# Ledger of designs, part 79: peptides against a protein of PDB entry 6D0Y

Target 1, 225 residues: chain A of PDB entry 6D0Y
Amino acid sequence: ETEDHLESLICKVGEKSACSLESNLEGLAGVLEADLPNYKSKILRLLCTVARLLPEKLTIYTTLVGLLNARNYNFGGEFVEAMIRQLKESLKANNYNEAVYLVRFLSDLVNCHVIAAPSMVAMFENFVSVTQEEDVPQVRRDWYVYAFLSSLPWVGKELYEKKDAEMDRIFANTESYLKRRQKTHVPMLQVWTADKPHPQEEYLDCLWAQIQKLKKDRWQERHIL

## One batch from the design tools (peptide; made by RFdiffusion4, then SolubleMPNN)

Design b2_p17_1_s1 (from b2_p17_1, 7 letters changed)
Fold by OpenDDE base, seed 3:
Structure b2_p17_1_s1 (fold): chain B 225 residues (1-225), chain A 17 residues (1-17)
Amino acid sequence: as target 1 above (225 residues)
Amino acid sequence: SEIEELRKKLLEEVEKL
């Protein structure tokens, strides 16, 4: 009964209520903290589950984890460890969709003061280093670059503020790889038509250009999405 | 946003620890 109640609370956080989102998150963090002595493993599993299954609530759950981490540092660490394990499992299973989301989730945990900036930089260094490995399929190399670049909207600002030199090296390596990699031409449906034909860019090149622009804009998004 | 403000408060609390 209590476990079911915890599940309900965790799954429903961030939904419309009479209280502010801040109050709800702080309240839930308090409830979870109080129940850790009895239900730590269950709470850990629940948080890992919703983190993976509810991408629309990414910032809600990263913030919740941040609050919990501040209250119970060990639990926060255990959660990160669990997420890293899940990431490794996803990578081994070639579940790239889940894996990339996990990387984004971890990236946003930097903003929640759960993961240190240097640790995230190290992760991205490891990702980009795959591009230099021998006997690795390009599709795998491409994914690691994609995972890195696609996570920067969440964490690029923080990482450049604290680890600019290291980030520049990662960017240089990424750029080098993108220039030398084999590009595939895949027919795509043009959804946007104009009087003049629009050139299509390869997806990684396109993403690279977007990230470069974001970087130039000091990691401030101009478009309201 | 509420999240941004909460994260700011969170940082402040962490710094006090």
Scores: peptide ipSAE 0.311, ipTM 0.855, DockQ to the pose 0.032
Fold by OpenDDE base, seed 1:
Structure b2_p17_1_s1 (fold): chain B 225 residues (1-225), chain A 17 residues (1-17)
Amino acid sequence: as target 1 above (225 residues)
Amino acid sequence: SEIEELRKKLLEEVEKL
């Protein structure tokens, strides 16, 4: 059936072929656009599914969505709405690994011109504002900071190019939180070398240092985070 | 990369809208 065919096409895009990736993505975007009148809901579901199940193809699928958005702006909006709903559902289900991935996916959609930079900044402002919430577990505060920081490799460059002042404020708030949060001491994580004992940094402190380095390097990624 | 080039082209198309 046509639906099975669409599923196959969507799942296999980005795999090795005789054609260029660009050609394959544009071709698929055209096929999907043509079928939207009849299969919009199915296509939305398929794209949401592969976005969640195939994290290794993140940039391929965000680019595909970007192409579709350019062809059908309303569909792009509906897709983003669906992804936001999925993010909320993941959080409700305590599936934080899926949730953080969805944030990264949304972040990369900024690079595909599906989500505006100011909208992403607003999302991150909301995330970091959780650090100021009263009577909430630190684990909640930590997760939102983690979600923010861990998404910056995908979108930090674009956001600083467009909203540097706002981003600096978010960074300042993040730094302030990291300085005052409680840290669990785990001596077993300390790495010792013969010449230089190096204590293993707490995971958020470590991530913060990596992001600061990335920022200093003008968002040119040299290490896999 | 090929993806980056495609995204650049996409930006150009969006800017024309």
Scores: peptide ipSAE 0.315, ipTM 0.856, DockQ to the pose 0.031
Fold by OpenDDE base, seed 5:
Structure b2_p17_1_s1 (fold): chain B 225 residues (1-225), chain A 17 residues (1-17)
Amino acid sequence: as target 1 above (225 residues)
Amino acid sequence: SEIEELRKKLLEEVEKL
């Protein structure tokens, strides 16, 4: 396979074809595995690129990485390492939108058996621990909480199945932080028609409420968060 | 979904490794 062909295959996976998505993903995983001896670096870069730039295909590419990881565990590890490096770089560059997406991507990799649940829990523990750091701007603390909470739709179910006690602790710490942090009032032009009045909430408070509801519903999504 | 089923199969494969 040529580099251009690999790029085309990777970029087009998940698009309409005569074959099933399963077949296409398995096929591509096989092609990529076979080409690793010659194009490992290129494939790694391509996967990192699409993982960052094509959020609409998040689950497709996480699944692809899962398939590759099952075939070549070392490559899977290198991919995760590359993604972690990219996350750190994004944070250093103040590219918080990319950073949060990378966290979501990594979160979904748990469902693809690329990242172990305990490792993801540890990451989230590290994130929430930032809320306890001194001399850190609240905007930074808020971002880590946001990154954690906004990733739970992808991985909350799995993490609570495996590490419920640890997750409860993280939730407790998060709740404590949210109660004591300074809030910015953002008027929401939302008319609530529910039986119970819903006050206008700051974005993190709103997200927290959504995640609490999701957790209560056993991580069965009813709304696009 | 196809993805969910594929991931389930993937789990089965990983467990055999």
Scores: peptide ipSAE 0.317, ipTM 0.857, DockQ to the pose 0.032
Fold by OpenDDE base, seed 4:
Structure b2_p17_1_s1 (fold): chain B 225 residues (1-225), chain A 17 residues (1-17)
Amino acid sequence: as target 1 above (225 residues)
Amino acid sequence: SEIEELRKKLLEEVEKL
């Protein structure tokens, strides 16, 4: 396959076709595996790019990476390393939206058996530990908490099944931070919906409440966060 | 879902490695 053709194949996977999604993903994984000797660097870059730019296909591409990892374990490791580097670069560039997408992508890679649950727990421990840093902007501390919490819809179930005690510790630390952090002073408004009235909440407090509900529901999603 | 089933197959493959 040519470089341009690989890009096209990667970008179009998951779209409606005459074949099943499973068949398409397995087929593409086979094509990419065969081309790794010639195009490994390009394939790594392409996969990192779609992870950043096509969040609507997150589960498609994490699954693709899972298939590739199963075929070539070294490639899977190199991909994760590349993603971590990209995450650091995104943060340095103040591209927080890209950064959170990357964290979610990494989170879903746990479900694809690319990243081990203990490794993801360690990452989240590192994130929440930022809340303990002194003399740093609160926006930094808030973002790492946001990145952690907003990724749990993708990986919370798996992590609590395997590392419940460690996750509870992270949750306790998160809760402690949320209670002591400075909140924006805005008059509270009532949001009226067709279903029920909702009090206005600060965005991290709101997210925390949503995640607590998700946890209570055993990580079974019923509503869009 | 189809993705979930595929991921289950991936688990089986990884466990064999």
Scores: peptide ipSAE 0.313, ipTM 0.855, DockQ to the pose 0.031

Design b2_p17_1_s2 (from b2_p17_1, 8 letters changed)
Fold by OpenDDE base, seed 5:
Structure b2_p17_1_s2 (fold): chain B 225 residues (1-225), chain A 17 residues (1-17)
Amino acid sequence: as target 1 above (225 residues)
Amino acid sequence: SEIERLREKLLEEVKKL
């Protein structure tokens, strides 16, 4: 079936080939574009699935979506909407691991010119605003902060280039929350650095320190020790 | 990288839209 063929093509993109990755992605984008009239729903579902289940290929699939968006703007919009719906469903189901991958995927779509920087900033503003909600579990507040911070390696540079003032405000609000939240001990996520001894920190404090360093280093990951 | 090059090309294409 053509549907099975599409599934195979989408799942295998980025794997070792006789052709360049660039050529393979452009080729696949062309194939998918041509099949959208007949298989749009299937293609949408497949792309959403691989976005959730294959995080090792995140940048490959975001780039593929970028190529498709450039060819068919409406499809790009529909894909983003589908991803947002899936994110909401994951959160309702308390599937936080899936949800964070979706947020990271959406974040990298900014670099693929599928999602505008201001829209991503607005999303993160909404996330951080959860820290101000009353009568909600801290795990909810913590997750939204985690989702925001853990996505910045993919999109922080672009967002600060376009919306530095707004990002600074989000950072200030995040810092304020981290200072006042209840600490939890998670041994597997403790901060361990040989170069600079420091007290053990829980996972969000650790992540915050890493992101602050990344920001200071102009979003160059190689400088994170 | 090839990905970065593709994304740069995408930017140029989007600007033309």
Scores: peptide ipSAE 0.368, ipTM 0.882, DockQ to the pose 0.032
Fold by OpenDDE base, seed 1:
Structure b2_p17_1_s2 (fold): chain B 225 residues (1-225), chain A 17 residues (1-17)
Amino acid sequence: as target 1 above (225 residues)
Amino acid sequence: SEIERLREKLLEEVKKL
């Protein structure tokens, strides 16, 4: 049936085809738009599912959602709302791996003109504000900082272009927290023998350094973080 | 990339809305 066909089309987009990826995405967006009157709920669920379960296709699906949002603004809004609900559910369930990916997905939706930059900044402000919570485990505070920093490769450029002052404040708060938090250094197995061993660094400090370098490089990524 | 090109086109379309 058409429902099964939609699932196949959505799941397979971005795979090798005789047509360009651009053409395939535009075509699929058109098909989905046409079917929204009859299958909106199904399409919404399918998109939420692939957005959650297929991280290798993150940019493909964010772009698809961007195309759909341009064609049907209400649907785009419903999708974002569904994703936010899913994020909240993941956090409640302590599924932090899913949650961080959802944050990255939402971040890339800014580049697809689905989520406004100010809204994403507000989300990150909320995340970093967790570092100020009293009587909570450090792992909670660390995770929100991690989620924020880990998402910046996808959205940092756009946010600094539009909300540089607010982003600087978030960075300052993050830096302050990183300086005062307890650090646990885990010994690393050195696989490579070199004259100068690579220094071991705590994972958040390492990520912070990487993001600072990315920021310094004007958000032009030269290597996969 | 094809994605970047598509997103640029998308931006132009969104601005027209």
Scores: peptide ipSAE 0.362, ipTM 0.882, DockQ to the pose 0.032
Fold by OpenDDE base, seed 3:
Structure b2_p17_1_s2 (fold): chain B 225 residues (1-225), chain A 17 residues (1-17)
Amino acid sequence: as target 1 above (225 residues)
Amino acid sequence: SEIERLREKLLEEVKKL
């Protein structure tokens, strides 16, 4: 395969085809595996790029990486390392939107058997530990909590199945932080129901409540969005 | 879903290693 052809294949996977998505992903994984000896760096870069730039295909690309990881463990590791580097770069550049998406992507890689549950737990422990840092802006603390909580829809089930005690500790620390953090006063938007207005909840508190409900529901989403 | 089936297959492959 030529480099250009590989790019096309990777970018277009998951699009409408005469074949099933399953077949296409397996096929693509085979093609990429075969081309790793000649195009490893290119394939790695392409996968990192689409992983970062095509959030609508998150589960497709995490699954593809899972398939590749199963075929070539070293390549899977290199991909994860590249993604971690990208995450660090995004954080350094204060690109928090990209950073949070990368955390979600990494989270879903746990479901694809690329990242071990304990490793993801360790990452989240590191994130939540930022809340204990002294003399840092609260916005920093808030972001790491946000990144953690907002990733749990993808990985919370697996992490609690494998590391429930550790996750409970992280949750306790998170809850403690949320209770003691300063809430910024912003013009309050009120949502009106037919007869009762209610204030919009602070974003982290709202997210926390959502995650608590998700946890209570055994990480099963009930709404098709 | 197809994705779920693939992920299950991946798990099976890992178990065989």
Scores: peptide ipSAE 0.366, ipTM 0.881, DockQ to the pose 0.031
Fold by OpenDDE base, seed 2:
Structure b2_p17_1_s2 (fold): chain B 225 residues (1-225), chain A 17 residues (1-17)
Amino acid sequence: as target 1 above (225 residues)
Amino acid sequence: SEIERLREKLLEEVKKL
């Protein structure tokens, strides 16, 4: 396969096809695996690009990476490393929207058996620990809490199944921070449908309430994300 | 979903490694 063709295949996966999505993903994984010797760097870059630019296909691409990881474990590791580097770069550039999508992507990789649950818990522990940093802007602390909470729809179930005690600790720390932080009351989009509409709340408070509800519902998501 | 089924299969494959 040529580089251009690989780009086309990767970008178009999940679109309407004569074949099932499962078949397409398995097929693409096979193609990419075969081309790794020649195009590893390009494939890594392409996957990183679609991961951050096409959030609507997040679960498709995480699954693809999962398939690739199963075929080539080293590549899976290199991909995760590349994603972490990209996350750091996004944060340095203050690209918070990109950064949060990367965190969500990494989170969903747990469900694809690319990242171990304990590793993701450790990442979230690191995120929430930022709330304890001194002499930093609250926006920084808020973002890490946001990144953590907003990723839980993808990975909360798995993490609580395997690391419930650690997750409870993170939640406690998060709750403590939310109680003591300065609040800016701005509307936030509701992610989940509920029998009763959520009242207008502060941004992170609203998200916290939604996550608490999701947790109460045993992480059952009603929307295809 | 189809993705979920695929991920389940993937899990089985990973367990064999």
Scores: peptide ipSAE 0.366, ipTM 0.881, DockQ to the pose 0.032

Design b2_p17_1_s3 (from b2_p17_1, 8 letters changed)
Fold by OpenDDE base, seed 2:
Structure b2_p17_1_s3 (fold): chain B 225 residues (1-225), chain A 17 residues (1-17)
Amino acid sequence: as target 1 above (225 residues)
Amino acid sequence: DEIKKLREELLKEVEEL
């Protein structure tokens, strides 16, 4: 396979095809595995690119990485390392939207058996620990909380099943921070169509409430998969 | 649904390794 062809295959996976999605993913995983000796770096870059630029296909690409990881464990590790580097670079560049997608991607990799649940818990512990840092802007603290909470729809179930005590600790720390932080009152961008208007709520408080509801619903999410 | 199924199958494969 040529590099251009690989790019096309990776970018088009999940689109309408004569074959099933599972067949396409398995097939693509096989193709990529076979081409790793020649195009490992390119494949790594392509996967990192689609991971951050195509959030609508997040679960498709995490699954693809899962399949690749099962075929080539070393590549899976290298991919995760590359993603972590990209996350650090995004944060350094203040590309918060990209960074959050990367965190979500990494989160969903837990479900694809690429990242262990304890490792993800440790990452979230590190994120929430930023709330305890002194002499840092609140926007930074808020972002790490946002990154944590906004990733839970993908991985909360798995993490609570395996690390409930640790997750509860993270939640407690998060709640504590949310109570003591300064709140910003801005109009919400999301418009709800309901008979009764929803009360205005601060963004992180709103997200917190949503996650609490999701947790109460035992992390049942039907929109992601 | 297809993704979920595939991930479940993947889990089985990983556990067998």
Scores: peptide ipSAE 0.301, ipTM 0.836, DockQ to the pose 0.032
Fold by OpenDDE base, seed 1:
Structure b2_p17_1_s3 (fold): chain B 225 residues (1-225), chain A 17 residues (1-17)
Amino acid sequence: as target 1 above (225 residues)
Amino acid sequence: DEIKKLREELLKEVEEL
């Protein structure tokens, strides 16, 4: 009975209500905190599930986890550990779409004061280091670069404020890799867009350009929050 | 933005702990 109710509350948060989103999130965090002694495992599983399956509510759930972490630090840690385990499992299963979303979710947890900036930098260093691996498919290297770059709209500001030197090193390594990688898809894309006034760029080069612009604009992203 | 406001408040709470 109570488990079903918790599931409903967690799944419906952020939907249209008579109350403000702020009030709803604070209220839900309080309810979840109160129920942790009896339903910690269930709540943990539910939060991991919605964090994985409801990408449209990413910032809502990261904020909820932030609120809950502030109330119960141990639970916050357990949640992050569970998410990291899920990320590893997704990678092992070659579920790269889920994996990239999990990386983005973890990235936004930095803004919610759940994950420390240095830890996120270390993760991205590990990702970009894959570009230096020998005898691996380029698709693997490309994915880790993609995962890194595509997460920066959520966390780039915070990481550059606290770890600018380390981030610059990661950027330099990324740029170096992008210059030397094979771009076999570019000609195909150009053929398909031959009649367009602007030719389509290779997806990683395009993303890189977007991130460079975002960085130049001091990480002002108006579409996320 | 309500989320932004909430996160700012959260930061204050965390820093005070």
Scores: peptide ipSAE 0.301, ipTM 0.837, DockQ to the pose 0.031
Fold by OpenDDE base, seed 3:
Structure b2_p17_1_s3 (fold): chain B 225 residues (1-225), chain A 17 residues (1-17)
Amino acid sequence: as target 1 above (225 residues)
Amino acid sequence: DEIKKLREELLKEVEEL
């Protein structure tokens, strides 16, 4: 197949078709596998691009990568490496929105059997360890905590099933940080009802509460899959 | 549901390798 055709196939996967999504993904994985000898670099670049630019298809592309990884383990590894490089580049460029999405993408790759749970735990340990860095802006610390917490809807279940003790340690460290960090209140954003004012909770505290609830609910997420 | 099924099948394939 031509490079242009591969691009079209990759970009359009998950769109309305006469076939099931399952069939389309399996079919595409087969096509891509067959073309790896000739177009590995192109396919790698395309997958990295759509993984980064099409967040609405996150689970589709993570699953596709999972299928490809099962067919060609080396390619799956190369893809992960490329994504990690992209994450580092995004962080270096202060593109935190892209960076957090990449972390979520990587997180969901755990569910696709591309990234091992221990590796993801290690990544999150590294993130939360930033909270212990001295003489760094709190914004930096906050972002890494945010990246960690905001990714847990995708991977928290798997990580706790495999690495509960390690996850508990990360949670403890996170909680400790959240308790001691400086909080900025925006009184202007408080919704005042006639009888009961509802203060706007700080965004990380709010996220923490959401994640705690999710954990309590045994990581049952109904909105992602 | 389809994605879940695929992922389960994928796991099975990996375990069989």
Scores: peptide ipSAE 0.298, ipTM 0.834, DockQ to the pose 0.032
Fold by OpenDDE base, seed 5:
Structure b2_p17_1_s3 (fold): chain B 225 residues (1-225), chain A 17 residues (1-17)
Amino acid sequence: as target 1 above (225 residues)
Amino acid sequence: DEIKKLREELLKEVEEL
């Protein structure tokens, strides 16, 4: 079936082939575009699925969506809407691991010119605003901060280039929250260094320090691209 | 890398639309 063929093509993109990755992505985008009139819903579902389940191919699939968006702007919008719906569903189901992958995926879509930088800033403002909610579990507040910070390796550069003042405000609010939140002990974060004993940091404090360094290094990341 | 190049090209296409 043509549907099975599409699934195979989408799942296998980025794997070793005789052609360049660029050629493969452009080719696949063309195939998918041509099949949208008949298989739009299926293609949307497939792309949402691989976005959630194949984080190792995140940049490949965001780029693919970028190519599709350039060819069919309406499809790009529908895809983003579907991803946002899925994010909400994941959060309602308390599937935080899936949700964070979706946020990272959406973040990288900014680099693929699918999502505008101001829209992503607004999303992160909404996330950080959860830290100000009353009568909610700290795990909820912590997750939104984690989702924000852990996505910045993909999108921090672009957001600071376009919305530096707004990003600084978000950072200030985040820092304020991290200082006042209750910290939990995480054995896996034990720091045993022979030189200077320093207190163990919990996962958000550690992540915050990493992101601050990344920001200082002008968002130069060595592993993502 | 190839992804960066492709994204740069994509930007040009989007700006031309």
Scores: peptide ipSAE 0.299, ipTM 0.836, DockQ to the pose 0.032

